Peptides against a protein of PDB entry 8PQO. Designs and how they scored, part 38

Target 1, 252 residues: chain A of PDB entry 8PQO
Amino acid sequence: VLLKEYRVILPVSVDEYQVGQLYSVAEASKNETGGGEGVEVLVNEPYEKDGEKGQYTHKIYHLQSKVPTFVRMLAPEGALNIHEKAWNAYPYCRTVITNEYMKEDFLIKIETWHKPDLGTQENVHKLEPEAWKHVEAVYIDIADRSQVLSKDYKAEEDPAKFKSIKTGRGPLGPNWKQELVNQKDCPYMCAYKLVTVKFKWWGLQNKVENFIHKQERRLFTNFHRQLFCWLDKWVDLTMDDIRRMEEETKRQ

## One batch from the design tools (peptide; aimed at target 1 T98 I110)

Design b1_p20_3 (made by RFdiffusion4)
Pose (drawn by RFdiffusion4):
Structure b1_p20_3 (pose): chain A 252 residues (1-252), chain P 20 residues (1-20)
Amino acid sequence: as target 1 above (252 residues)
Amino acid sequence: SNMERYFMMAAITVSLHLLY
């Protein structure tokens, strides 16, 4: 099983990231026809354990209505049921994604620490030493064009070409992280996203784990480029504003 | 993004079950 820590250094604060991430998930999913239908909340409750106080959820995403009929008929029972178990104690969160048919043999776990630093902490997740020694640290720079697939590139989602009206932040150059250390004002943070991918069937552990990690890096990069370029849309929101928008979207 | 991940998981599971 392969583990990688993706470090996403951002010119926002940890407080700002919480609102921005929630807004961005909802906004990026605003054009998807077929969003919300098929989402099933099995469990939604508070939890507390040794310093980590938060909210636990168990949700199922039924994909039967979103795939061709032949896929629904050919799919082994439960293969189209995606389970997501989430522990949200921001600035820490853990999500575990499984497939009902694959049980625990196909697992994607993301554990994230959101810290007010420039991604300089080592083993921020406090792994056992030998296990930590086998974790590759992968840095994601949202200003680096070379880290974006050409088919994914969109000028309107390029931090190198965006300046915030409300904050004046951006555009981001190759030295933006260096100017953060030399700066006393603009906030910054790093999301330490430790990703574990497990695929135990058919001897395809390496191929699937690598494919999933490459896709996770692409997604983290594109998502956080979008998040920064949407600063003007969400930076003035509070958590109460987010919860209100959630209840609003709940009516339908 | 999340929906894409779910589809990738479901596609991998269905295609490899049919293959093997």

Design b1_p20_3_s1 (made by RFdiffusion4, then SolubleMPNN; from b1_p20_3, 13 letters changed)
Fold by OpenDDE base, seed 5:
Structure b1_p20_3_s1 (fold): chain B 252 residues (1-252), chain A 20 residues (1-20)
Amino acid sequence: as target 1 above (252 residues)
Amino acid sequence: GKLELYKLIANLTVTNSLKY
């Protein structure tokens, strides 16, 4: 098992981020080929547990059409079915990813708290002290070009070049986080993403777990760069606007 | 073969996990 807490600081409020995240997910999904194909929604319902209220979703991703033919032919039964269970109680979210073939030997869990701070809280997910000792804190700086792979870099998604016309935020210089503390009118938040990866196959555990974390970090970095650089597209939208956009996308 | 399969699964799943 490999645990890392990714801390993504953004010059947006927790309330703004709720809209921006949903917009950016929708926009990013449009740019990906094969979006909704092979996705089965088993459950989509409100839940209430231990004072947490939100939306619960259970989806199955059928990957048979998304893998090469030779992989499909050699894959064991259930190996290409991925279950995603998600609890969205913003500002808290939890996603649990499992596989039918691997059962208890494979787990990706992503737990996110969105807090109005600069990533300074320790153990925001309230792990046991012994478990917390094994968590690496990883800071993602959306303005740091060195954290972005050259193949992923787009100038239009560079926070160090972008300036929001609507909010005046940006461009983000090397010391933008320190400068933000002195800007009373600029909101900020941190997304604390505790990622738990488990891959219990002998000889492959560390390799696969580290690989998954590398992909998660890459995704979080690119996504939040997009989210910020798309600020002028979503900052004036309401949650009702987002819901309408999601409904329109489902009808296409 | 199995390792490459789960690398592929990781890549495909990560994009969808951004919703949360």
Scores: peptide ipSAE 0.039, ipTM 0.710, DockQ to the pose 0.065
OpenDDE base, seeds 1, 2, 3, 4: peptide ipSAE 0.026, 0.028, 0.038, 0.049; ipTM 0.614, 0.625, 0.693, 0.725; seeds 3, 4 fail the geometry check

Design b1_p20_3_s2 (made by RFdiffusion4, then SolubleMPNN; from b1_p20_3, 13 letters changed)
Fold by OpenDDE base, seed 5:
Structure b1_p20_3_s2 (fold): chain B 252 residues (1-252), chain A 20 residues (1-20)
Amino acid sequence: as target 1 above (252 residues)
Amino acid sequence: GKMELYKTIANLTITYSLKY
């Protein structure tokens, strides 16, 4: 098991981020070929547990059409079916990803707290001390080009070049986080993403777990660079606007 | 074979996990 807490600092408020995240997910999904194909929604209902109220979803991703033919032909039964259970109680979210073939030998859990701070809170997910001491804290700086792979880099998605016309935020210089503290008019937040990866197969555990973390970090970095650079597209939208957009997308 | 399969699964799964 490998645990890392990714801390993504953004010059947006927690309330703004709720809209921006949903917009950016929708926009990113449109850019991907076949985004809705092979997704089965089993459950989508409100839940209440231990004072946490939110929306629970259970989805199955059928990946048979998304993998090369040789992979599909060699894959055991159930190996290409991914179960995603998600508890969305924004500003808290939890996602658990499992695979039918791997059963208990494979787990990806992503728990996110969105806080109005600069990533300074320790153990925001309230882990036991023994567990917390094994968690690596990883800071993602969306303005740092060195954290972006050359193949992923787009100038239009570079926070160091982007300036929001609607809000005046950006571009983000090397010391942008320190400057935020002195700018009363610029909101900020941190997404604390505790990622737990379990791959219990002997000989491959460390390699696969590290690989998954590398991909998660890449995803979080690119996504939040996009989210910020798309600020002018979503900052004036309401949650009702987002819901309408989602409904329109489902009808297409 | 198994490693490439799981890398592929991981890549695809992670892409969808951003929704939450």
Scores: peptide ipSAE 0.119, ipTM 0.791, DockQ to the pose 0.066
OpenDDE base, seeds 1, 2, 3, 4: peptide ipSAE 0.117, 0.108, 0.107, 0.126; ipTM 0.787, 0.781, 0.779, 0.798; seed 4 fails the geometry check

Design b1_p20_3_s3 (made by RFdiffusion4, then SolubleMPNN; from b1_p20_3, 13 letters changed)
Fold by OpenDDE base, seed 5:
Structure b1_p20_3_s3 (fold): chain B 252 residues (1-252), chain A 20 residues (1-20)
Amino acid sequence: as target 1 above (252 residues)
Amino acid sequence: FKMELYKLIADLTITNSLKY
């Protein structure tokens, strides 16, 4: 098991982020070819548990059409079915990814708290002290080009170059996070993403777990760069606007 | 085999995990 807490600081409010995240997910999904193919939605309902209220989703990703032929032929039953259970109780979110074949030997869990701070809270997910000792805190800087793979880099998605016309935010210089403290008119937040990865296979556990974390970090970095650089597209949208956009996307 | 499969799974699930 490998745990890391990714802390993504953004020059947006927690309330703004709720809109921006949903918009950016929708926009990113439009740019991905075949993103809806093989997705089965089993459950999509409101939930209430231990004072937490939100939306629960259970999806199955059927990967049979997404894998090479040799993988399809060699994959045991259930190996290409990925279950995603998600609890969206913004500002808290939890996603649990499992596989039918691997059962308890495979887990990806992503728990996110969105807080109006600069990533200074320790153990925001309230882990046991022994578990927390094993968590690496990883700060993602959306303005740091060195954290972006060359193949992922786009100038129009570079926070160090972007300036929001609507808000005046950006460009983000090398010390932008420290400067936020002095900018009373600029809201800020941190997304605390605790990622738990379990891949129990002899000789491959550490390799696969580290690989998954590398991919998650890459995703979080690129996504939040996009989210910020798309600020002018979503900052004036309401949650009702987002819901309409989601409904339109489901019809496509 | 398992490693390549779960690399693919990771790549596919990563985009969806951003929704949460």
Scores: peptide ipSAE 0.074, ipTM 0.759, DockQ to the pose 0.064
OpenDDE base, seeds 1, 2, 3, 4: peptide ipSAE 0.031, 0.051, 0.062, 0.075; ipTM 0.638, 0.740, 0.746, 0.756; seeds 3, 4 fail the geometry check

Design b1_p20_3_s4 (made by RFdiffusion4, then SolubleMPNN; from b1_p20_3, 13 letters changed)
Fold by OpenDDE base, seed 5:
Structure b1_p20_3_s4 (fold): chain B 252 residues (1-252), chain A 20 residues (1-20)
Amino acid sequence: as target 1 above (252 residues)
Amino acid sequence: GKMELYKLIANLTITYSLKY
């Protein structure tokens, strides 16, 4: 098991981020061919647990059409079915990803707290001390080009070049986080993403777990660069606007 | 091998998990 807490600092409010995240997910999914194919929604209902109220979703991703034919032919039964259980109680979210073939030998858990701070809170997910001491805190700086792979880099998605016309935020210089503290008119937040990766296969555990974390970090970095650079597209939208956009996308 | 398959599964799964 490998745990890392990714801390993504953004020059947006927690309330703004709720809209921006949903917009950016929708926009990113449009750019991916076949994003809706092979997704089965088993459950989508409100939940209440231990004072946490939100929306629970259980989805199955059938990846048979997303893999090369040779992979599909060689894959064991259930190996290409991914279960995603999600608890969305924004500003808290939890996602648990499992695979039918791997059963208990494979787990990805992503627990996110969105806080109106600069990533300064320790153990925001309230882990036991023994567990917390094994968690690596990883800061993602969306303005740092060195954290972006050359193949992923787009100038239009570079926070160091982007300036929001609607909000005046950006471009983000090397010291942008320090400057935020002194700017009363610029909101900020941190997404604390505790990622738990479990891959129990002997000899491959560390390699696969580290690989998954590398991919998660890459994804979080690119996504939040996009989210910020798309600020002018979503900052004036309401949650009702987002819901309408999601409904329109489902009808296409 | 199994490792390549699970790397692929991981990549695909992670892309969809961004909603949360």
Scores: peptide ipSAE 0.106, ipTM 0.783, DockQ to the pose 0.066
OpenDDE base, seeds 1, 2, 3, 4: peptide ipSAE 0.084, 0.073, 0.084, 0.104; ipTM 0.763, 0.757, 0.767, 0.782; seeds 1, 4 fail the geometry check

Design b1_p20_4 (made by RFdiffusion4)
Pose (drawn by RFdiffusion4):
Structure b1_p20_4 (pose): chain A 252 residues (1-252), chain P 20 residues (1-20)
Amino acid sequence: as target 1 above (252 residues)
Amino acid sequence: ASMERFFRMAAITVTNYLTY
């Protein structure tokens, strides 16, 4: 099983990231026809354990209505049921994604620490030493065009071409992280996203784990580029504003 | 992004069940 820590250094604060991430998930999913239908909340409760106080959820995403009929008929029982177990104690969160048919043999776990630093901490997740030694640290720079697939590139989602009206932050150059250390004002943070991918069937552990990690890097990059370029849309929101928008979207 | 990940997981499962 392969583990990688993706470090996403951002010119926002940890407080700002919480609101921005919630807004961005909702906004990026605003054009998807077929969003919300098929989402099932099995469990939604508070939890507390040794310093980590938060909210636990168990959700199921039924994909039967979103795939062609032949896919629904051919799919083994439960293969189209995606389970997501989440522990949200921001600035820490853990999500576990499984498939009902694959049980625990196909697992994607993301454990994230959101810290007010420039991604300089080592083993921020406090792994056992030997296990930590086998974790590749991968840095994601949202200003680096070379880290974006050409088919994914959108000028309107390019931090190198965006300046915030409300904050004046951006555009981001190759030295933006250096100018953060030399700066006393603009906030910054790093999301330490430790990703574990497990695929235990058919001897395809390596191929699937690598494919999933490459897709996770692409997604983390594109998502956080979008998040920064949408600063003007969400930077003035509070958590109460986010919860209100959630309830609003709940009516339908 | 999340929806894409779910579709990718389901596709991997279904494709490999039919193949093997």

Design b1_p20_4_s1 (made by RFdiffusion4, then SolubleMPNN; from b1_p20_4, 12 letters changed)
Fold by OpenDDE base, seed 4:
Structure b1_p20_4_s1 (fold): chain B 252 residues (1-252), chain A 20 residues (1-20)
Amino acid sequence: as target 1 above (252 residues)
Amino acid sequence: GKLELYKTIANITINNYLKY
């Protein structure tokens, strides 16, 4: 098992982020080849548990059409069916990813707290001390180009170049986080993403767990760079606007 | 073979998670 807590600081409020996240997810989905093909929604319902209120979703990703032929031919039964269970109680979210073939031997868990701070809280997910000492804290700086793979880099998604017309935020210089503290009118938040990866297969555990973390980090970096650079597209939207857009997308 | 399979699964899963 490999645990890392990714801390993504953004010059947006927790409330703004809720809109921006949903918008950016929808926009990123449109840009993907193949769309929602192979996604089965088993459950989508409100839940209430231990004072947590939110939306629960259970999806199955059928990957048979999305993998190379050689992978499909070699894949055991159930290996290409991925289950995603998600509890969205913003500002808290939890996602659990499992695989039918690997069962208890494979787990990706992503737990996120969105807090109005600069990533200074320790153990925001309230792990036991013995577990917390094994968590690596990883800061993602959306302005740091060195954290972006060359193949992922787009100038239009570079926070170091982007200037929001609507908010005046950006471009984000090398010391943008320190400067933000002195800017009373600019909100900020941190997404604390605790990622737990389990891949219990002899000889492959460390390699696969590290690989998954590398991909998660890549995803979080690119996504939040997009979210910020798309600020002018979503900052004036309401949650009702987002819901309408989602409904319109489902009808197409 | 197995490593490439799970690397592929991981890539696809991670990409889908934030997009759906």
Scores: peptide ipSAE 0.100, ipTM 0.764, DockQ to the pose 0.068
OpenDDE base, seeds 1, 2, 3, 5: peptide ipSAE 0.033, 0.081, 0.076, 0.090; ipTM 0.665, 0.750, 0.750, 0.760; seed 5 fails the geometry check

Design b1_p20_4_s2 (made by RFdiffusion4, then SolubleMPNN; from b1_p20_4, 14 letters changed)
Fold by OpenDDE base, seed 4:
Structure b1_p20_4_s2 (fold): chain B 252 residues (1-252), chain A 20 residues (1-20)
Amino acid sequence: as target 1 above (252 residues)
Amino acid sequence: GKLELYKLIADLVINNYLKY
């Protein structure tokens, strides 16, 4: 098992981020070819547990159409079916990803707290001390181009170049996080993403777990760069606007 | 073999799970 806590600092409020996240997810989905294909929604319902109120979703990703023919032919039964269970109780979210073939030998868990701070809280997910000591904290700087793969880089999604017309935020210089403290009118938050990866196959555990973390980091970096650079597109939207957009998309 | 398959699965899932 490999645990890392990714801390993504953004010059937005926790409330703004809720809108921006939903918008950016929807926008990113539209930009992907074959978006929604092979996704089965089994459950989508409100839940209440231990004082946590939110939306629970269970989805199956059927990857048979997304893999090469030879992979599909060689894959064991259930190997190409991925289950995602998600509990969205913003500002807290939890996602659990499993595979039918691997069963208990494969797990990806992403637990996120969104806090109005600069990533300074330790053990925000309240792990046992023995578990917490094994968690690597990884800071993602959305302005740092060196954290972005060349193949993922887009100038229009570069926070170091973007200037929000509506908010005046950006561009984000090398010291933007330190400068935020002095800018009383600029909100900030941190997304604390605790990622747990388990791949319990002898000889492959470390390789696969590290690979998954590398991909998660890549995803979080690119997504939050987009979220910030799309600020002017979503900052004036309400949650009701987002819901309407989602409903319209479902009808298409 | 199996490693490449699971790397592919992981890549596909990670790139898509937030989008759906």
Scores: peptide ipSAE 0.042, ipTM 0.720, DockQ to the pose 0.069
OpenDDE base, seeds 1, 2, 3, 5: peptide ipSAE 0.028, 0.038, 0.038, 0.031; ipTM 0.653, 0.716, 0.722, 0.667

Design b1_p20_4_s3 (made by RFdiffusion4, then SolubleMPNN; from b1_p20_4, 12 letters changed)
Fold by OpenDDE base, seed 1:
Structure b1_p20_4_s3 (fold): chain B 252 residues (1-252), chain A 20 residues (1-20)
Amino acid sequence: as target 1 above (252 residues)
Amino acid sequence: MKLELYKTIANLVVTNYLKY
């Protein structure tokens, strides 16, 4: 098991981020080939548990169309079915990813707190001290080009070049986080993303767990760069606007 | 965001089964 807490600081408010995240997920999904192909939504309902209220979703990702035919033929039953269970009680979110074949030997858990700070809170997910001491805190700087792979880099998605017309935010210079503290009119937040990866196969555990974390870091970096650079597209949208967009996307 | 994660999982599955 490998745990890392990714801390993503953004020059947006916690309330703004809720809209921006949903918009950016929808927009990013449109840009991907295959869209919602192979996605089955089993459950989408409100939940209440232990004082937490939100939306629960259970999705199955059928990967049969995403792998070569020979892999599909050799894959054990259930190996190409990924279950995603998500509890969205914004500003808290939890996602649990499992596989039918690997059962308890595979787990990706992503727990996120969105806080109106600069990533300074320790153990925001309230882990036991013994567990917390093994968590690596990883700061993602959306303005730092060195954290972006050359193949992922787009100038139109570079926070160091982007300036929001609607809000005046950006471009983000090398010291933007320090300067943000002095800018009383610019909101800020941190997404604290605790990622737990378990891959219990002999000889492959460390390799696969580290690989998944590397991909998660890459994903979080690119996504939040997009989210910021798309600020003018979503900052004036309401949650009702987002819901309409989601319904339109489901019909395509 | 989620689609890239599933691509990663798909690649992992492919890589593992190609070894056998």
Scores: peptide ipSAE 0.029, ipTM 0.671, DockQ to the pose 0.462
OpenDDE base, seeds 2, 3, 4, 5: peptide ipSAE 0.039, 0.029, 0.034, 0.041; ipTM 0.704, 0.682, 0.709, 0.713; seeds 2, 4, 5 fail the geometry check

Design b1_p20_4_s4 (made by RFdiffusion4, then SolubleMPNN; from b1_p20_4, 12 letters changed)
Fold by OpenDDE base, seed 5:
Structure b1_p20_4_s4 (fold): chain B 252 residues (1-252), chain A 20 residues (1-20)
Amino acid sequence: as target 1 above (252 residues)
Amino acid sequence: MKMELYKLIADLVVNNYLKY
């Protein structure tokens, strides 16, 4: 098991981020080829548990069309079915990813708190002290080009070049996080993303767990760079606007 | 975000089976 807490600081409010995240997910999904193919939605309903209220979703990702024919023919039953269970109670979110074949030997859990701070809270997910000792805190700087793979880099998605016309935010210089403290009119937040990865196959555990974390970090970095650089596209949208956009997308 | 993650998982699965 490998745990890392990714801390993504953004020059947006917690309330703004809710809109921006939903918009950016929708926009990113449009750009992906074969979006929605092989996705089965089993459950999509409101939930209430222990004072937490939100939306629960259970999806199956059927990967049979996403792998070569020879892999599909050799794959054990259930090996190409990925289950995603998600609890969205913004500003708290939890996602649990499992596989039918691997059962308890495979887990990806992503727990996110969105807080109006600069990533300074320790153990925001309230882990036991012994478990917390094994968590690496990883800061993602959306302005740091060195954290972006060359193949993922786009100038139009570079926070160090982008300036929001609507808000005046950006470009983000090397010291932008420190400067936020002095900018009374610029909101800020941190997404604390605790990622738990378990891959209990002998000889492959460390390799696979580290690989998954590397991919998660890449995903979080690119996504939040996009979210910020798309600020002028979503900052004036309401949650009702987002809901309408989601409904329109479901009808296509 | 979700689709990219599943693509990465798919790539992991493919790469794992290609090694066996």
Scores: peptide ipSAE 0.034, ipTM 0.686, DockQ to the pose 0.429
OpenDDE base, seeds 1, 2, 3, 4: peptide ipSAE 0.030, 0.030, 0.030, 0.032; ipTM 0.672, 0.654, 0.689, 0.691; seed 4 fails the geometry check

Design b1_p20_5 (made by RFdiffusion4)
Pose (drawn by RFdiffusion4):
Structure b1_p20_5 (pose): chain A 252 residues (1-252), chain P 20 residues (1-20)
Amino acid sequence: as target 1 above (252 residues)
Amino acid sequence: SSERLKLMLTISLLVISMEL
């Protein structure tokens, strides 16, 4: 099983990231016809354990209505049921994604620490030493064009071409992280996203784990480029504003 | 997210192909 820590250094604060991430997930999913239908909340409760106080959820995403009929008929029982178990104690969160048919043999776990630093901490997740030694640290720079697939590139989602009206932050150049250390004002943070991918069937552990990690890097990059370029849309929101928009979207 | 669900579907398609 392969583990990688993706470090996403951002010119926002940890407080700001919480609101911005919630807004961005909802906004990026605003054009998807077929969103919300098929989402099943099995469990939604508070939890507390040794310093980590938060909210636990167990949700199922039924994809039967979103795939062609033949896919629904050919799919082994439960293969189209995607389980997500989430522990949200921001600035820490853990999500575990499984497939009902694959049981625990296909698993994507993301454990994230959101810290007010420039991604300089080592083993921020406090792994056992030997296990930590086998974790590749992968840095994601949202200003670096070379880290974006050309088919994914959108000028309107390019931090190199965006300046915030409300904050004046951006555009981001190759030295933006250096200018953060030399700066006393603009906030910054790093999301330490430790990703574990497990695929235990058919001897395809390596191929699937690598494919999933490459896709996770692409997604982290594109998502956080979008998040920064949408600063003007969400930076003035509070958590109460987010919860209100959630209840609003709940009516339908 | 929708993008991750698409990746999960890709694995489901792989499972269908292997079972067949």

Design b1_p20_5_s1 (made by RFdiffusion4, then SolubleMPNN; from b1_p20_5, 8 letters changed)
Fold by OpenDDE base, seed 3:
Structure b1_p20_5_s1 (fold): chain B 252 residues (1-252), chain A 20 residues (1-20)
Amino acid sequence: as target 1 above (252 residues)
Amino acid sequence: TPELLKLMLEISKLVILNNL
């Protein structure tokens, strides 16, 4: 098991982020080909647990069409079915990924708290001390180009170049986080993303677990760079606007 | 294997869209 807590600081409020996240996810999804094929929604319902109110979803991703024919033919039953259970209770979110074949030997869990701070809270997910001591805290700086792969880099998605016309935020210089403390009019937040990866396969555990974390970090980095650089597209939208857009997209 | 890593990459992409 490999645990890392990714802390993404953004010059937006927790309330703004809710809109920006949904908008940016929708835009990112449009850019990903084939994301809708082989998705089965088993459950999509409201839930209430321990004072947490949100939306629960259970989806199955059937990956048979996403792998080469020879892999599909050789894969054990259930090996290409991925279950995603998600609890969306913003500002808290949890996603659990499992596989039918691997059962307890495979887990990806992402738990996110969105807090109006600068990533200074320790153990925001309230892990036991013994577990928390094994968590690596990883700060993602959306302005740091060195954290972005050259193949992923786009100038129009570079926070170090972007200036929001509507809000005046950006560009984010090398010391933007330090400067933010002195900018009382600029909101800020941190997304605390605790990522748990388990891949119990002899000889491959460390390799796969580290690989998954590397990919998660890459995705978080790119997404939040986009989210910020798209600020002018979503900052004036309301949650009702987002809901309308989602419903319109479902009808197409 | 490269195929396994590719699969893990695809899985990772799916996970993120619901918890970014």
Scores: peptide ipSAE 0.329, ipTM 0.893, DockQ to the pose 0.064
OpenDDE base, seeds 1, 2, 4, 5: peptide ipSAE 0.310, 0.278, 0.315, 0.286; ipTM 0.888, 0.878, 0.890, 0.879; seed 2 fails the geometry check

Design b1_p20_5_s2 (made by RFdiffusion4, then SolubleMPNN; from b1_p20_5, 9 letters changed)
Fold by OpenDDE base, seed 2:
Structure b1_p20_5_s2 (fold): chain B 252 residues (1-252), chain A 20 residues (1-20)
Amino acid sequence: as target 1 above (252 residues)
Amino acid sequence: TPELLKLMLGIALLIIRQNL
């Protein structure tokens, strides 16, 4: 098992981020052709547990159409079915990824707290002290080009070049986080993303777990760069606007 | 998300390769 807490600081409020996240996910989904094919929604319902209120979703990703024929023919039963269980109770979110074939030997869990701070809270997910000692804190800087793969880099998604017309935020220089403290009119937040990866297979555990973390870090970096650079597209939207957009997209 | 699906596909492919 490998645990890392990714801390993503953004010059947006927790409330703004909720809109921006939903918008950016929807926009990314539009840009990806065929992303919805092979997705089965088993459950989509409100939940309430221990004072947490939100939306619970259970989806199955059937990857049979997404892999080469030879992979499909050789794959064990259930190996191409990935389950995603998600609890969305913003500002808290939890996602659990499992595979039917691997059962208890495979787990990806992503737990996120969105806090109005600069990523300074320790153990925000309230792990036991012994478990917390094994968590690496990883700071993602959306302005740091060195954290972006050349193949993922887009100039229009570079926070170091972007200037928001609507808010005046950006561009983000090398010391933007320190400067933000002195900017009373600029909100900020941190997404604390605790990622738990388990891949129990002899000789491959560390390799696969590290690989998954590398991919998660890449995903978080690119997504939040987009979210910030799309600020002018979503900052004036309300949650009702987002809901309407989602409904319109489902009807198309 | 589409990005998550791509990641899961990569993971699934890796799992399959190791199980064969």
Scores: peptide ipSAE 0.043, ipTM 0.699, DockQ to the pose 0.595
OpenDDE base, seeds 1, 3, 4, 5: peptide ipSAE 0.067, 0.064, 0.069, 0.067; ipTM 0.764, 0.762, 0.767, 0.764; seeds 1, 3, 4, 5 fail the geometry check

